# Peptides against a protein of PDB entry 5K2M, part 74

Target 1, 273 residues: chain A of PDB entry 5K2M
Amino acid sequence: MRIGITYTVLRREEMAIKERAGEFGEVVMLHEDDLLFPGNYDLDVVIIRNVSHFKALYTARLFESEGIPTVNSSRLIFEAGDKLFATLRLAGKVPVPEWKAALSEGGALRVPDSLGYPLVSKPVFGSWGRLLAKVNDRDSLEAVLEHRKWMKNPLYGIHYFQEFVEKPGRDIRSYVIGGEFVGAIYRYSNHWITNTARGGKAEPCSDPEVEELSVKAWEAFGEGALAIDIFESEKGLLVNEVNPNMEFKNAARVTGADMAGKLVEYAVEVAKT

## One batch from the design tools (peptide; made by RFdiffusion4, then SolubleMPNN)

Design b2_p15_1_s4 (from b2_p15_1, 8 letters changed)
Fold by OpenDDE base, seed 1:
Structure b2_p15_1_s4 (fold): chain B 273 residues (1-273), chain A 15 residues (1-15)
Amino acid sequence: as target 1 above (273 residues)
Amino acid sequence: TEEEEERVEEAAKEV
């Protein structure tokens, strides 16, 4: 068994994955600077840990073109890593926050007619709450839309909005790998954007409803390793988004779950199919 | 520090 691990930065997650992969076979660490295609890679599977969503997506697709399976697959990275495409999968299976998509400013200006105020503006790509805006009124909506016109990436012209969900000063992040629930955490924040990378505290979450909902959310995609972001709302649990390129250092520390081991075990299963 | 690791990771998250 030869296991590739692609990475941008050697984080705690990549170190843990490397260590656990070493128990199953030879480990080949592949920095982004080492990734040239077409190539002669002698690998049974590749674990994709590139930090950029697009670099991860293209890296997975390039290995798949060489006949090497990836965890996650390029299909999963594409469908789960785009907030709108992920919502399209999730909305048919699990409760999600009320959402609207608009393809123009003129369309976006009508979103409040359905969602009301406050609403949340999101880019379809990106992480750590970057470019999230709580839009309280018309003036704030116009400002967000004006700023988007000057952004160079054409994907910023895809306007994705959600209802603003009142949260109890926390959200939930769960982890499902190969259809198995691995664990969950509460992420506490004094800000409406809950993220541990912004000084949020993590605590274990042991809730059977979270476990059941997390597995159902994973089944909307039907493969791979996903982190699942869940809101506690007055309407009950809502699946906000999924992440096919999960961070888990805080979750592993807090829960004691072997998330790196479970990811490697799943990659070894994928290599055998 | 954990905050310095997070800043390096944030800088590496190119669009």
Scores: peptide ipSAE 0.073, ipTM 0.798, DockQ to the pose 0.131
Fold by OpenDDE base, seed 4:
Structure b2_p15_1_s4 (fold): chain B 273 residues (1-273), chain A 15 residues (1-15)
Amino acid sequence: as target 1 above (273 residues)
Amino acid sequence: TEEEEERVEEAAKEV
């Protein structure tokens, strides 16, 4: 078995994946600079670890065009890596925060009529709370919309909003790989954005309701490896978003779960199908 | 450093 690993930066996750993949076969590390298509890749599967969502998506689709399966698949990266498309999948299976989408500024200005204030403006793509705005009033909404109008990427013209969820100074990140719950963590922050990449502390989360909800959230997509972001709300647990290109260094450290091994095991199964 | 890795990751996701 020959396992490709595509990467932008050799992080702790990619090092762990490389090490675990070496137990199952030959490992081929593929930096983004090594990727030319069409190519003549002799690989049974590729683990996609490109940092950019779009680079990951296109890399996966390019390998699939050569008949090489990827983890995650281009389908999963596409559906899960877009917050609006992910919400459309999730909303049919699990509780999600109340949301609205608008395709124009004039549509977006009516979002508060249904969601009220405060609301959260999100880009449909991006990570670490980039371009998240807590919109408390009309003036703030107008400012966000004006700024979006001057952004060059046309995807910034897709207006995605959620209700603002009051959280207990934390959120939950769970991990589901191949339909198996691997683990979960609490992410603590004094800010309404609770991302560990912004200096938040992580602690183990052992909650059967989180496990059940995480598996159901994964089943909305039905394949691959997902990190799942869950909010504790007055309405109960809400699935906020999923990540098809998960960071797990903190979760693996805190839980002791072999997330890299589970990802490789799943990739090896995908290679055999 | 972890902070340098995070900055490189941030920059790589913006492009």
Scores: peptide ipSAE 0.077, ipTM 0.797, DockQ to the pose 0.140
Fold by OpenDDE base, seed 5:
Structure b2_p15_1_s4 (fold): chain B 273 residues (1-273), chain A 15 residues (1-15)
Amino acid sequence: as target 1 above (273 residues)
Amino acid sequence: TEEEEERVEEAAKEV
């Protein structure tokens, strides 16, 4: 068994994955600067840990073109890493926040007729709450739309909106790998954007409803390793988004779950199919 | 520190 690990930065997650992968076979660390295609890679599977969503997507697809399976697959990275495409998968399986998509400014200006105010404007790509806007009124909506016209990436012209969900000063991050629930945490924040990267406290979440919902959310995609963001709302639990390039250092530390081991075990299973 | 690691990781998050 030869296990590749692609990475941009050697984070705590990549160190843990490397250590656990060493128990199953030979580990080949592949920095982004080491990646040239087409190549002659002697690997049974590649664990994709590139920080950029697009670099991860293209890296996965390039290895798949050489006949090498990846964790996650390029399909999963593509579908789960886009908030709108992820919502399309999730909405058929689990409760999600009310959402609208618009392909023009004129369409986007009608979104409040359905969602009301406040609403949340999201880019379809990006992490850590980047370019999330709480839109409280018409003037704020117009400002967000105006700013997006000047953004160079055409994907900023895809307008994705959700209802604003009032949360109890926290959200839930769960982890499902190969269809197995691995663990969950509460992320505490005084800001409406709950993210541990913004100084939020993490605590273990032990809730059977979260476990069941997390597995169902993973089943909407049917493969790979996902982090799942869940909101505690007045309507009950809502699956907000999924992440196919999960960070888990805080969750692993807080829960004691062997998330790196579970990811490697799944990658070894993928290599055998 | 975890906070320093998080800042380095945040800065490394390219699109």
Scores: peptide ipSAE 0.080, ipTM 0.801, DockQ to the pose 0.125; fails the geometry check
Fold by OpenDDE base, seed 3:
Structure b2_p15_1_s4 (fold): chain B 273 residues (1-273), chain A 15 residues (1-15)
Amino acid sequence: as target 1 above (273 residues)
Amino acid sequence: TEEEEERVEEAAKEV
């Protein structure tokens, strides 16, 4: 078996995936600079670890066009990596924060009539809480919409909003790979945007309700490896978003779960299908 | 360092 690993940066996750993949076969590391298509790749499966959502999406689709399966698939990256498309999958299966989408400024200005204030403005793409805005009033909404007009990427004209969820100074990140729950962590932050990449504390989460909800959230997509972001709200657990390009260094450290091994095992099973 | 890894990840997480 020959296992490709595409990457932008060799992180702790890519090092762990490389090490575990070496136990199952020959490993071919493919930096973004090595990727030319059409190509003659002798690979049974490719693990996609490109940092950019769009680079990951196009890389997966390009390998699939050569008849090489990918983990994650281009379909999963497309549906899970867009916050609105992910919400459309999740909303029919699991509790999600209340949301609205608007395709114009005039539509966006009516969102508070349904969601009220405070609300959260999100881009449909992006990571690390970039361009998340807590919108407390009309003046703040108008300011966010005005700034979006000057952002040249047409995807910023897709207005996605959620209710503001009051959280207990933390959120949950769980991991589901091939339909198996692998583990979960609490991410602590004093800011309304919880992210471990900003010096947040991580602790193990051992909650059967989180495990059950995480598997159900994965089943909304039905394939691949997903990180799942869950909020503890007054309404109970809410699935906020999923990530098809998961970081797991903190979760692996805190839980002791072999997330890299589970990802490689899943990729090996995909290669045999 | 974790901070250098995070900076490189943040820069590489351009759109």
Scores: peptide ipSAE 0.113, ipTM 0.819, DockQ to the pose 0.104

Design b2_p15_2_s1 (from b2_p15_2, 4 letters changed)
Fold by OpenDDE base, seed 1:
Formats: sequence, C-alpha cells, structure tokens
Structure b2_p15_2_s1 (fold): chain B 273 residues (1-273), chain A 15 residues (1-15)
Amino acid sequence: as target 1 above (273 residues)
Amino acid sequence: MKSLDDYVPEELRDA
C-alpha cells in the first residue's frame, strides 16, 4: 500500500495522518510545490490536505485523472466545500438555517424581505469565519454589498445569506468518516463567530441527537470524511455547514478519538475498492 | 495580499 498525502502546511493533523498512514504502508508526503501533472505517481490512494479549497479540489481531480482515488474525492470537495452547494445537499435531508442566495446587488437588497434582520452574509468559500458579517440593518447590508463589488474574485459576487441563529455561546462540530460518527465537540466563544482557531475553548459533546443528525448530514453527500458544524437553536439542531478538509487537532485532543486513524483506515478501504 | 482561500491563521501553523 502506497499512500500519498498532499499538503500546504505541515500541521498537527498532517503529522498525525502521516504517522497513522505509516502503519498501513509506504507514505509519500507531497507538498504543493511537488505537484505537477500529468505525472507518474505510483500511489494507491491520496489523502488531500491542501489548505486551499480550490487547490484541494483541483489536486483531487488531477489524481483521479491518473486513476488514483482520493480522500476526499473531487466531487465531495466540490459539493461540500462550497457553502451554497453544501446547503443544496443538506436542505433536502436535515434541518438547516433559513437561507437565501442572490446573484446581484439588486437581488441581495431584497433578501431581508424574506429573512429579516439580523442576517449573516457569507462568502461561498473560505473558512475560520473570515468575511462573515452580521448584518443588523439596511445600512450594514449596503456596506457589505459595496465592499463585495471591489473584491477581485468573481465568487464574491455570489451573495449567500443565512438567518442569524441565536446560539448559547457555543456551537457543535462533529466528525463523520465513511458514514461512521467519530466524535463531536462544543466550541465556546464570547463572539457570535464560534471558532476555536479564534480563541474558542473546546469541550466533548456526547449527545445522541447530534450523532444521529451528523450521520444524516453525511448521508446527504454519501462519501468521504466530513466535519459538520451544528447550531443549537430555539428551533432545535440546525446543520450550518460541512467541511471536506477538516481540522481536528482540538477535537482529537478533547475527545480522545483517533480521527487521523479513522481517516487513514477509510483511505485504505477506498484504495481497495 | 492574503487571499481568503490560501490564508492560514498563524495559530494553526504550529506543528
């Protein structure tokens, strides 16, 4: 078994994946600078750990074109890594926050007619709560839309909005790999953006409803390894988003779950199919 | 200039 691992930055997650992969066979670490296609890669499977959503997507597709399966697949990265596309999958299977998408400023200005205020503006890509805006009023909406006009990436012209969900000072991140629930954490924050990378505290989450909902959310995609972000709302549990390029350092530490091992085991299974 | 896509917080770079 030859296992490739693509990466941008060698984080604790990549180190753990490398270590666990070494138990199953030869490990080939592939930094982004090493990735040239077409290539003569002798690999049975590749674990995709590129930081960039787009680089991860294209890397997966390029390996697949060489007949090498990836974890996650390019299809999963595409569908899950875009907040709007992920919402389209999730909305048919699990409760999600109320959302609207607009393709113009004129359309976006009408979003409050449906969602009201406050609402949350999100880019369709990106992580760590970057470029999230809590929009409390019309003036704030106009400001966000004005700023988006001057952003160079055309994807900033895709206006994705959610209702603002009142949370109990925390959210939930769960992990499902190959359809198996691996674990979950609470992420505490004094800010409406609950992210452990921004100084949030993590604690174990043991809730059967979270486990069931997490598996159902994964089933909306039907493959791969996903981190699932869940809100505790007055309406019950809501699946906010999924991440096909999960960070799990804090979750692994807090829960004791072998997330790296489960990811590698799944990659080995994919290699054998 | 850091892109939204390529940016990694410094706190996540520590191996």
Scores: peptide ipSAE 0.184, ipTM 0.823, DockQ to the pose 0.062
Fold by OpenDDE base, seed 4:
Structure b2_p15_2_s1 (fold): chain B 273 residues (1-273), chain A 15 residues (1-15)
Amino acid sequence: as target 1 above (273 residues)
Amino acid sequence: MKSLDDYVPEELRDA
């Protein structure tokens, strides 16, 4: 068994994955600078840990084109790593926050007619609450739209909005790998963005409803390793988004779950299919 | 300037 691991930065997650992968076979660390295609890669599977969503997507697709399966697959990265595409999958299986998509500024200006204020503007790509805006009024909406107009990436012209969900000072991040629930944490923050990557504290979450909902959310995609962000709302649990390039150092520490091992085990299974 | 897509928060860079 030869396991590739693509990466941008060696984080605790990549180190843990490397260590666990070494128990299953030969590990080949592949920095982004080392990746050239087409190539002669002698690998049974590649674990994709590129930080960039797009680099991860293209890297996965390039390996797949050479007959090497990836974890996650390019399909999963594509579907789950885009917030709008992920919402489309999730909305058919699990409760999600109310959302609207608009393809023009004129369309976006009508979003409050259905969602009201406050609403959340999201880019369809990116992590760690980047370019999330709580839009409290018309003036704020106009400002966000104006700023988007000057952004170079065409994807910023895809306007994705959610209702603003009042949360109890926390959200939930769960982890499902190969259809198995691995663990969950509460992420605490005084800010409406509760991501631990912004200094939030993590605590274990042991809730059967979270476990069930997390598995159902994973089933909307049907493969791979996903981190799932869940809100506690007045309407109950809502699946906000998923991440096909999950960070888990805090979750692993807090829960004691071997997330790196589970990811490697799944990759080994994928290699054998 | 790095692309927002390539940006890693400083708190996540520490191995």
Scores: peptide ipSAE 0.194, ipTM 0.828, DockQ to the pose 0.064
Fold by OpenDDE base, seed 2:
Structure b2_p15_2_s1 (fold): chain B 273 residues (1-273), chain A 15 residues (1-15)
Amino acid sequence: as target 1 above (273 residues)
Amino acid sequence: MKSLDDYVPEELRDA
């Protein structure tokens, strides 16, 4: 078994994945600078750990074009890594925050007519709560829309909105790999954007409802390894988003779950299919 | 300046 690991930056996750992968076979670390296609890669599977959503997507697709399966697959990365596309998958299977998408400023200005205020404006891509805006009123909406006009990436012109969900000072991040629930954490924050990467405290989450919901959320995609962000709302648990390039340093530390091992095990299974 | 897509917070990087 030859396991490739593509990466941009060696994080704790990549080091853990490397270490665990070494127990299953030969490990080939592939920095982004090492990736040229078409290439003659002698690999049975590639674990995709590129930081960029788009680089991860294209890297996965490029390996797949050479007959090398990837974890995650390019399909999963594409569908899960876009917040709107992920919502489209999730909405048919699990409770999600109320959402609207608009393809123009004129359309976006009508979003409050259906969702009210406050809203959350999200870019369809990106991580760590970047470019999220709490839109409390018309003036704020107009400002967000104005700023979007000047963003270089045309994807910023896709207007994705959610209802603002009042959270109990925390959210949940769960992990499902190959359909198996691996673990979950609470992420605490005094800010409406909750992320452990922003100094939030993490604690284990042991809730059967979270486990069930997480598996159902994963089933909306039906493959791969996903981190799932869940809100505790007044109307119950809501699946906010999924992450096909999961960060698990804090979760592994807090829960003791071998998330890296589970990811590698799944990759080995994928290689054998 | 890194884009939103490729930005990694410093706290997520291993030393």
Scores: peptide ipSAE 0.179, ipTM 0.820, DockQ to the pose 0.062
Fold by OpenDDE base, seed 3:
Structure b2_p15_2_s1 (fold): chain B 273 residues (1-273), chain A 15 residues (1-15)
Amino acid sequence: as target 1 above (273 residues)
Amino acid sequence: MKSLDDYVPEELRDA
């Protein structure tokens, strides 16, 4: 078996995936600079680890066009990597924060009529809590919309909002690979954005309700490897978002789960299908 | 010019 791994930066995750993949067959590391299409790739499966959502999406679709399956698939990356598209999948299967989407400034100005204040403005793409805004009032909403108007990417004209969820100084990140729950962590922060990539502490989460909800959230997509972000709210557990390009170094360290091994095992099974 | 799509925090680059 020949396993490709596409990457932008060699992180701890990519090193762990490479090591585990070597136990199953020949590993071919493919930096973004090595990727030209159409190509003659002799690979049975490709693990997609490109940092960019769009580069990951296009890389996956390009390999698929040559008959090479990918983990994750271009379909999954497309649906899970966009916060609005992910919400559309999740909302019919699991509890999610209340949300609104608007396609114009005029539409966005009416969002508080439904969600109230405070609300959260999110871009539909991006990671690590970038361009998240807690909007407490009308003046703040107008300011966010004014700034969005001058952003060059047309995706900033897609206005996605959620209710502000009061959290107990933490959130949950769980991992589901091929439908199997692999593990979960608490991410602690004094800031309303609880991302560990901003210096937060991680601790293991052992909660059967989190496990059940995580599997149900994965089933909304029905394939691949997903990190799932869950909020502990007054209304119970809410699935906030999913990530088809998951980071797991902190979760693997804290839980002891072999997330890299589980990802490779899933990729090997995809290659056999 | 760093895009939101290509940006990786420095703390995540260290293997």
Scores: peptide ipSAE 0.203, ipTM 0.832, DockQ to the pose 0.063

Design b2_p15_2_s2 (from b2_p15_2, 4 letters changed)
Fold by OpenDDE base, seed 1:
Structure b2_p15_2_s2 (fold): chain B 273 residues (1-273), chain A 15 residues (1-15)
Amino acid sequence: as target 1 above (273 residues)
Amino acid sequence: MKSLDDFVPEELREA
């Protein structure tokens, strides 16, 4: 078994994946600078750990074009890594926050007619709460839209909005790999953005409802390894988003779950199919 | 110049 691992930055997650992969066969670490296509890669499977959503997506598709399966697949990265596309999958299977998408400033200005204020503006791509805005009024909405006009990436012209969900000072991140629930954490923050990368504290989450909802959310995609972000709302549990390029160092530390091992085991299974 | 999509917080990197 030859296992490739693509990466941008060697994080705790990549180190753990490398270590666990070594138990199953030869490990080939592939930094982004090493990735040239077409290539003569002798690999049975590739674990995709590129930081950039787009680099991860294209890397997966390029290996697939060489007949090498990837974890996650380019299809999953595409569908799950875009907040709007992920919402389209999730909305038919699990409760999600109320959302609107607009394709112009004129359309976006009408979103409050449906969602009201406050609402949350999100880019369809990106992580760690970058470019999230709590929009409390018309002036704030106009400001966000004005700033988006000057952003270089045309995807910033896709306006994705959610209702603002009142949270109990925390959110939930769960992990499902190959359809198996692996674990979950609470992420605490004094800010409405609860991401642990911004100074949030993590604690174990043991809730059967979270487990059931997490598996159902994964089933909306039907493959791969996903981190699932869940809100505790007055309406019950809501699946906010999923991440096909999960960070798990805090979750692994807090829960004791072998997330790296489960990811590698799944990659080995994919390699054998 | 690193793209916004390539940014990794220092706390996530290996020391």
Scores: peptide ipSAE 0.012, ipTM 0.569, DockQ to the pose 0.064
Fold by OpenDDE base, seed 3:
Structure b2_p15_2_s2 (fold): chain B 273 residues (1-273), chain A 15 residues (1-15)
Amino acid sequence: as target 1 above (273 residues)
Amino acid sequence: MKSLDDFVPEELREA
């Protein structure tokens, strides 16, 4: 078996995936600079680890066009990597924060009529809590919309909002690979954005309700490897978002789960299908 | 120019 791994930056995750993949067959590391299409790739499966959502999406689709399956698939990356598209999948299967989408400034100004204040403005793409805004009032909403108007990427004209969820100084990140729950962590922060990439601490989460909800959230997509972000709210557990390009360094360290191994095992099974 | 799509925090780049 020949396993490709596409990557932008060789992180701890990519090193662990490479090492584990070597136990199953020949590993071919493919930096973004090595990727040209159409190509003659002799690979049975490709693990997609490109940092960019769009580069990951296009890379996956390009390999698929040559008959090479990818983990994750271009379909999954497309649906899970966009916060609005992910919400559309999740909302019919699991509890999610209340949300609104608007396609104009005029539409966005009416969002508080439904969600109230405070609300959260999110871009539909991006990671690590970038460009998240807690909007407490009308003046703040107008300011966010004014700034969005001058952003060059047309995706910033897609206005996605959620209710502000009061959290107990933490959130949950769980991991589901091929439908199997692999593990979960608490991410602690004194800031309303609880991402560990901003200096938060991680602890293991052992909660059967989290496990059940995580699997159900994965089933909304029905394939691949997902990290799932869950909030502990007054209304119970809410699935906030999913990530088809998961980081797991902290989770693997804290839980002891072999997330890299589980990802490779899933990729090997995809290659055999 | 750093894009929102391509940005990786420095703390995540270290192996």
Scores: peptide ipSAE 0.215, ipTM 0.837, DockQ to the pose 0.062; fails the geometry check
Fold by OpenDDE base, seed 4:
Formats: sequence, structure tokens, C-alpha cells
Structure b2_p15_2_s2 (fold): chain B 273 residues (1-273), chain A 15 residues (1-15)
Amino acid sequence: as target 1 above (273 residues)
Amino acid sequence: MKSLDDFVPEELREA
């Protein structure tokens, strides 16, 4: 078994994945600078850990084109790594926050007619609560839309909005790998963005409803390894988003779950199929 | 300036 691991930055997660992968076979670390295609890669599977969503997507697709399966697959990265596409999958299976998508400024200006205020503006890509805006009023909406017009990436012209969900000072991040629930944490913050990558604290979450919902959310995609962000709302649990390139350092520490091992085990299974 | 896509928070860079 030869396991590739693509990466941008060697983080705690990549180190853990490398270590666990070494127990299953030969590990080939592949920094982004090492990746050229087409290539002669002698690998049975590649674990994709590129930081960039797009680099991860293209890397996965390139390996797949050479007959090498990836974890996650390019399909999963594509579907899950775009917040709007992910919402489309999730909305068919699990409760999600109310959302609207608009393809123009004029369309976006009508979003409050259905969602009301406050609402949340999100880019369809990116992580760690970057470029999230709590839009409290018309003036704020106009400002966000104006700024988006001057952003170079065409994807910023895709306007994705959610209702603002009042949370109890925390959210939930769960992990599902190969359809198996691995663990979950609460992420605490005094800010409406509760991501631990913004200074939040993590605690274990042991809730059967979270476990069930997390598995159902994963089933909306049907493969791979996903981190799932869940809100505790007045309406109950809502699946906010998923991440096909999950960070798990804090979750692994807090829960004691072998997330790196589970990821490697899944990759080995994928390699054998 | 780093793009949103390539950005990694400092707290996640520490091994």
C-alpha cells in the first residue's frame, strides 16, 4: 500500500495523518510544489490536504484522471466545499438554515423580502468565518454588495445568504468519515462566529441527536470524510455547512477520537475498491 | 495580500 498525502502546510493534522498512514503502508508526502501533471505517480490512494479548496479540487481530479482514487474525491470536494452546492445537497436530507441565492446585485437586494433581517452573507468558498457578514439592515446589504462588485474572483458574484441563527454562544462541529460518526465538539465563542480558529474553545459533544443528524448530513453526499457544522437553534438542530478538508486538531484533542486514523483507514478502504 | 482561498489562520499553522 502506497499512500500519498498532498499538503500546503504541514499542520498538526497532516502530521497525524502521516503518522497513522505509516502503519498501513509506505507514505509519500507531496507538497504542492511537488505536484506536476500528468505524472507517473505510483500510489494506491491520495489523501488530499491542500488548504485551498480549488487546489484540493484540481489535485483530486488530476490524480483521479490517472486512475488514483483520492480522499476526498474531487466530486465530494466540489459538492461539499461550495457552500451553496453543499446547501443544495443538505436541504434534501436534513434541516438547514433558511437560505437564498442570487446571481445579481438586483436579485440580492430582494433577499431580505424573504429572509428578513438580520441575515448572513457568505462567499460560496472559504473557511474560518472569513468574509462572513451579519447584515442587519439595507445599508449593510448595499455595502456588502458594493464590495463584492470589486472582488476579482467571479465566485464573489454568487450571492449566498442565510438567515441569522441565534445560537447559545456555541455551535457544534461533528466528524463523519466513511459514514461513521467519529466525534463532535462544542465550539464556544462570545462572537456570532463560533469557529475555534477564531479563538473559540472546544468541549466534547455527546448528543445522540447530533450523531444521527451528522450521519444523515454525510449521507447527502454519500462518501468521504466531512466535518459538519451544526447550529442549535430555536427550531432545533440545523446543519449549517460541511467541510471536505476538515481541521480536527482541537476535536481530536478534546474528544480523544483518532480522526487521523479513521481518515487513513477510510483511504485504505478506498484504495482496495 | 493572501487570497481567501489560500489563507490559513496562524493558530492552525502551529504543529
Scores: peptide ipSAE 0.209, ipTM 0.835, DockQ to the pose 0.061
Fold by OpenDDE base, seed 2:
Structure b2_p15_2_s2 (fold): chain B 273 residues (1-273), chain A 15 residues (1-15)
Amino acid sequence: as target 1 above (273 residues)
Amino acid sequence: MKSLDDFVPEELREA
């Protein structure tokens, strides 16, 4: 078994994945600078750990084009890594925050007519709460829309909105790999954006409802390894988003779950299919 | 220059 691991930066996750992968076979670390296609890669599977969503997507697709399966697959990265596309998958399977998508400023200006205020404006791509805006009123909406006009990436012109969900000072991040629930954490923050990457405290979450919901959320995609962000709302648990390039350092630390091992085990399984 | 898309917060990087 030869396991590739693509990466941009060696994080604790990549080091843990490398270590665990070494127990299953030969490990080939592939920095982004090492990736040229078409290439002659002698690999049975590639674990995709590129930081950029788009780099991860294209890297996965490029390996797949050479007959090498990837974890995650390019399909999963594409569908799960876009907040709107992920919502489209999730909405039919699990409770999600109320949402609207608009393809023009004129359409976006009508979103409050259905969702009310406050809203959350989200880019369809991006991590760590980048470019999230709490939109409390018309003036704020107009400002967000104006700024989007000047963003270079045309994807910023896709207007995705959610209802603002009042959270109890925390959210939940769960992990499902190959359909198996691996673990979950609470992420505490005094800010409406709860992310451990922004200094939030993490604690283990042991809730059967979270486990069930997490598996159902994963089933909306039906493959791969996902981190799932869940809100505790007044109307119950809501699946906010999923992450096909999961960060698990904090979760592994506080839960003791072998997330890296589970990811590698799944990759080895994928290689054998 | 790293794009904003590939930015990793310092706290996520291995030392």
Scores: peptide ipSAE 0.027, ipTM 0.646, DockQ to the pose 0.064

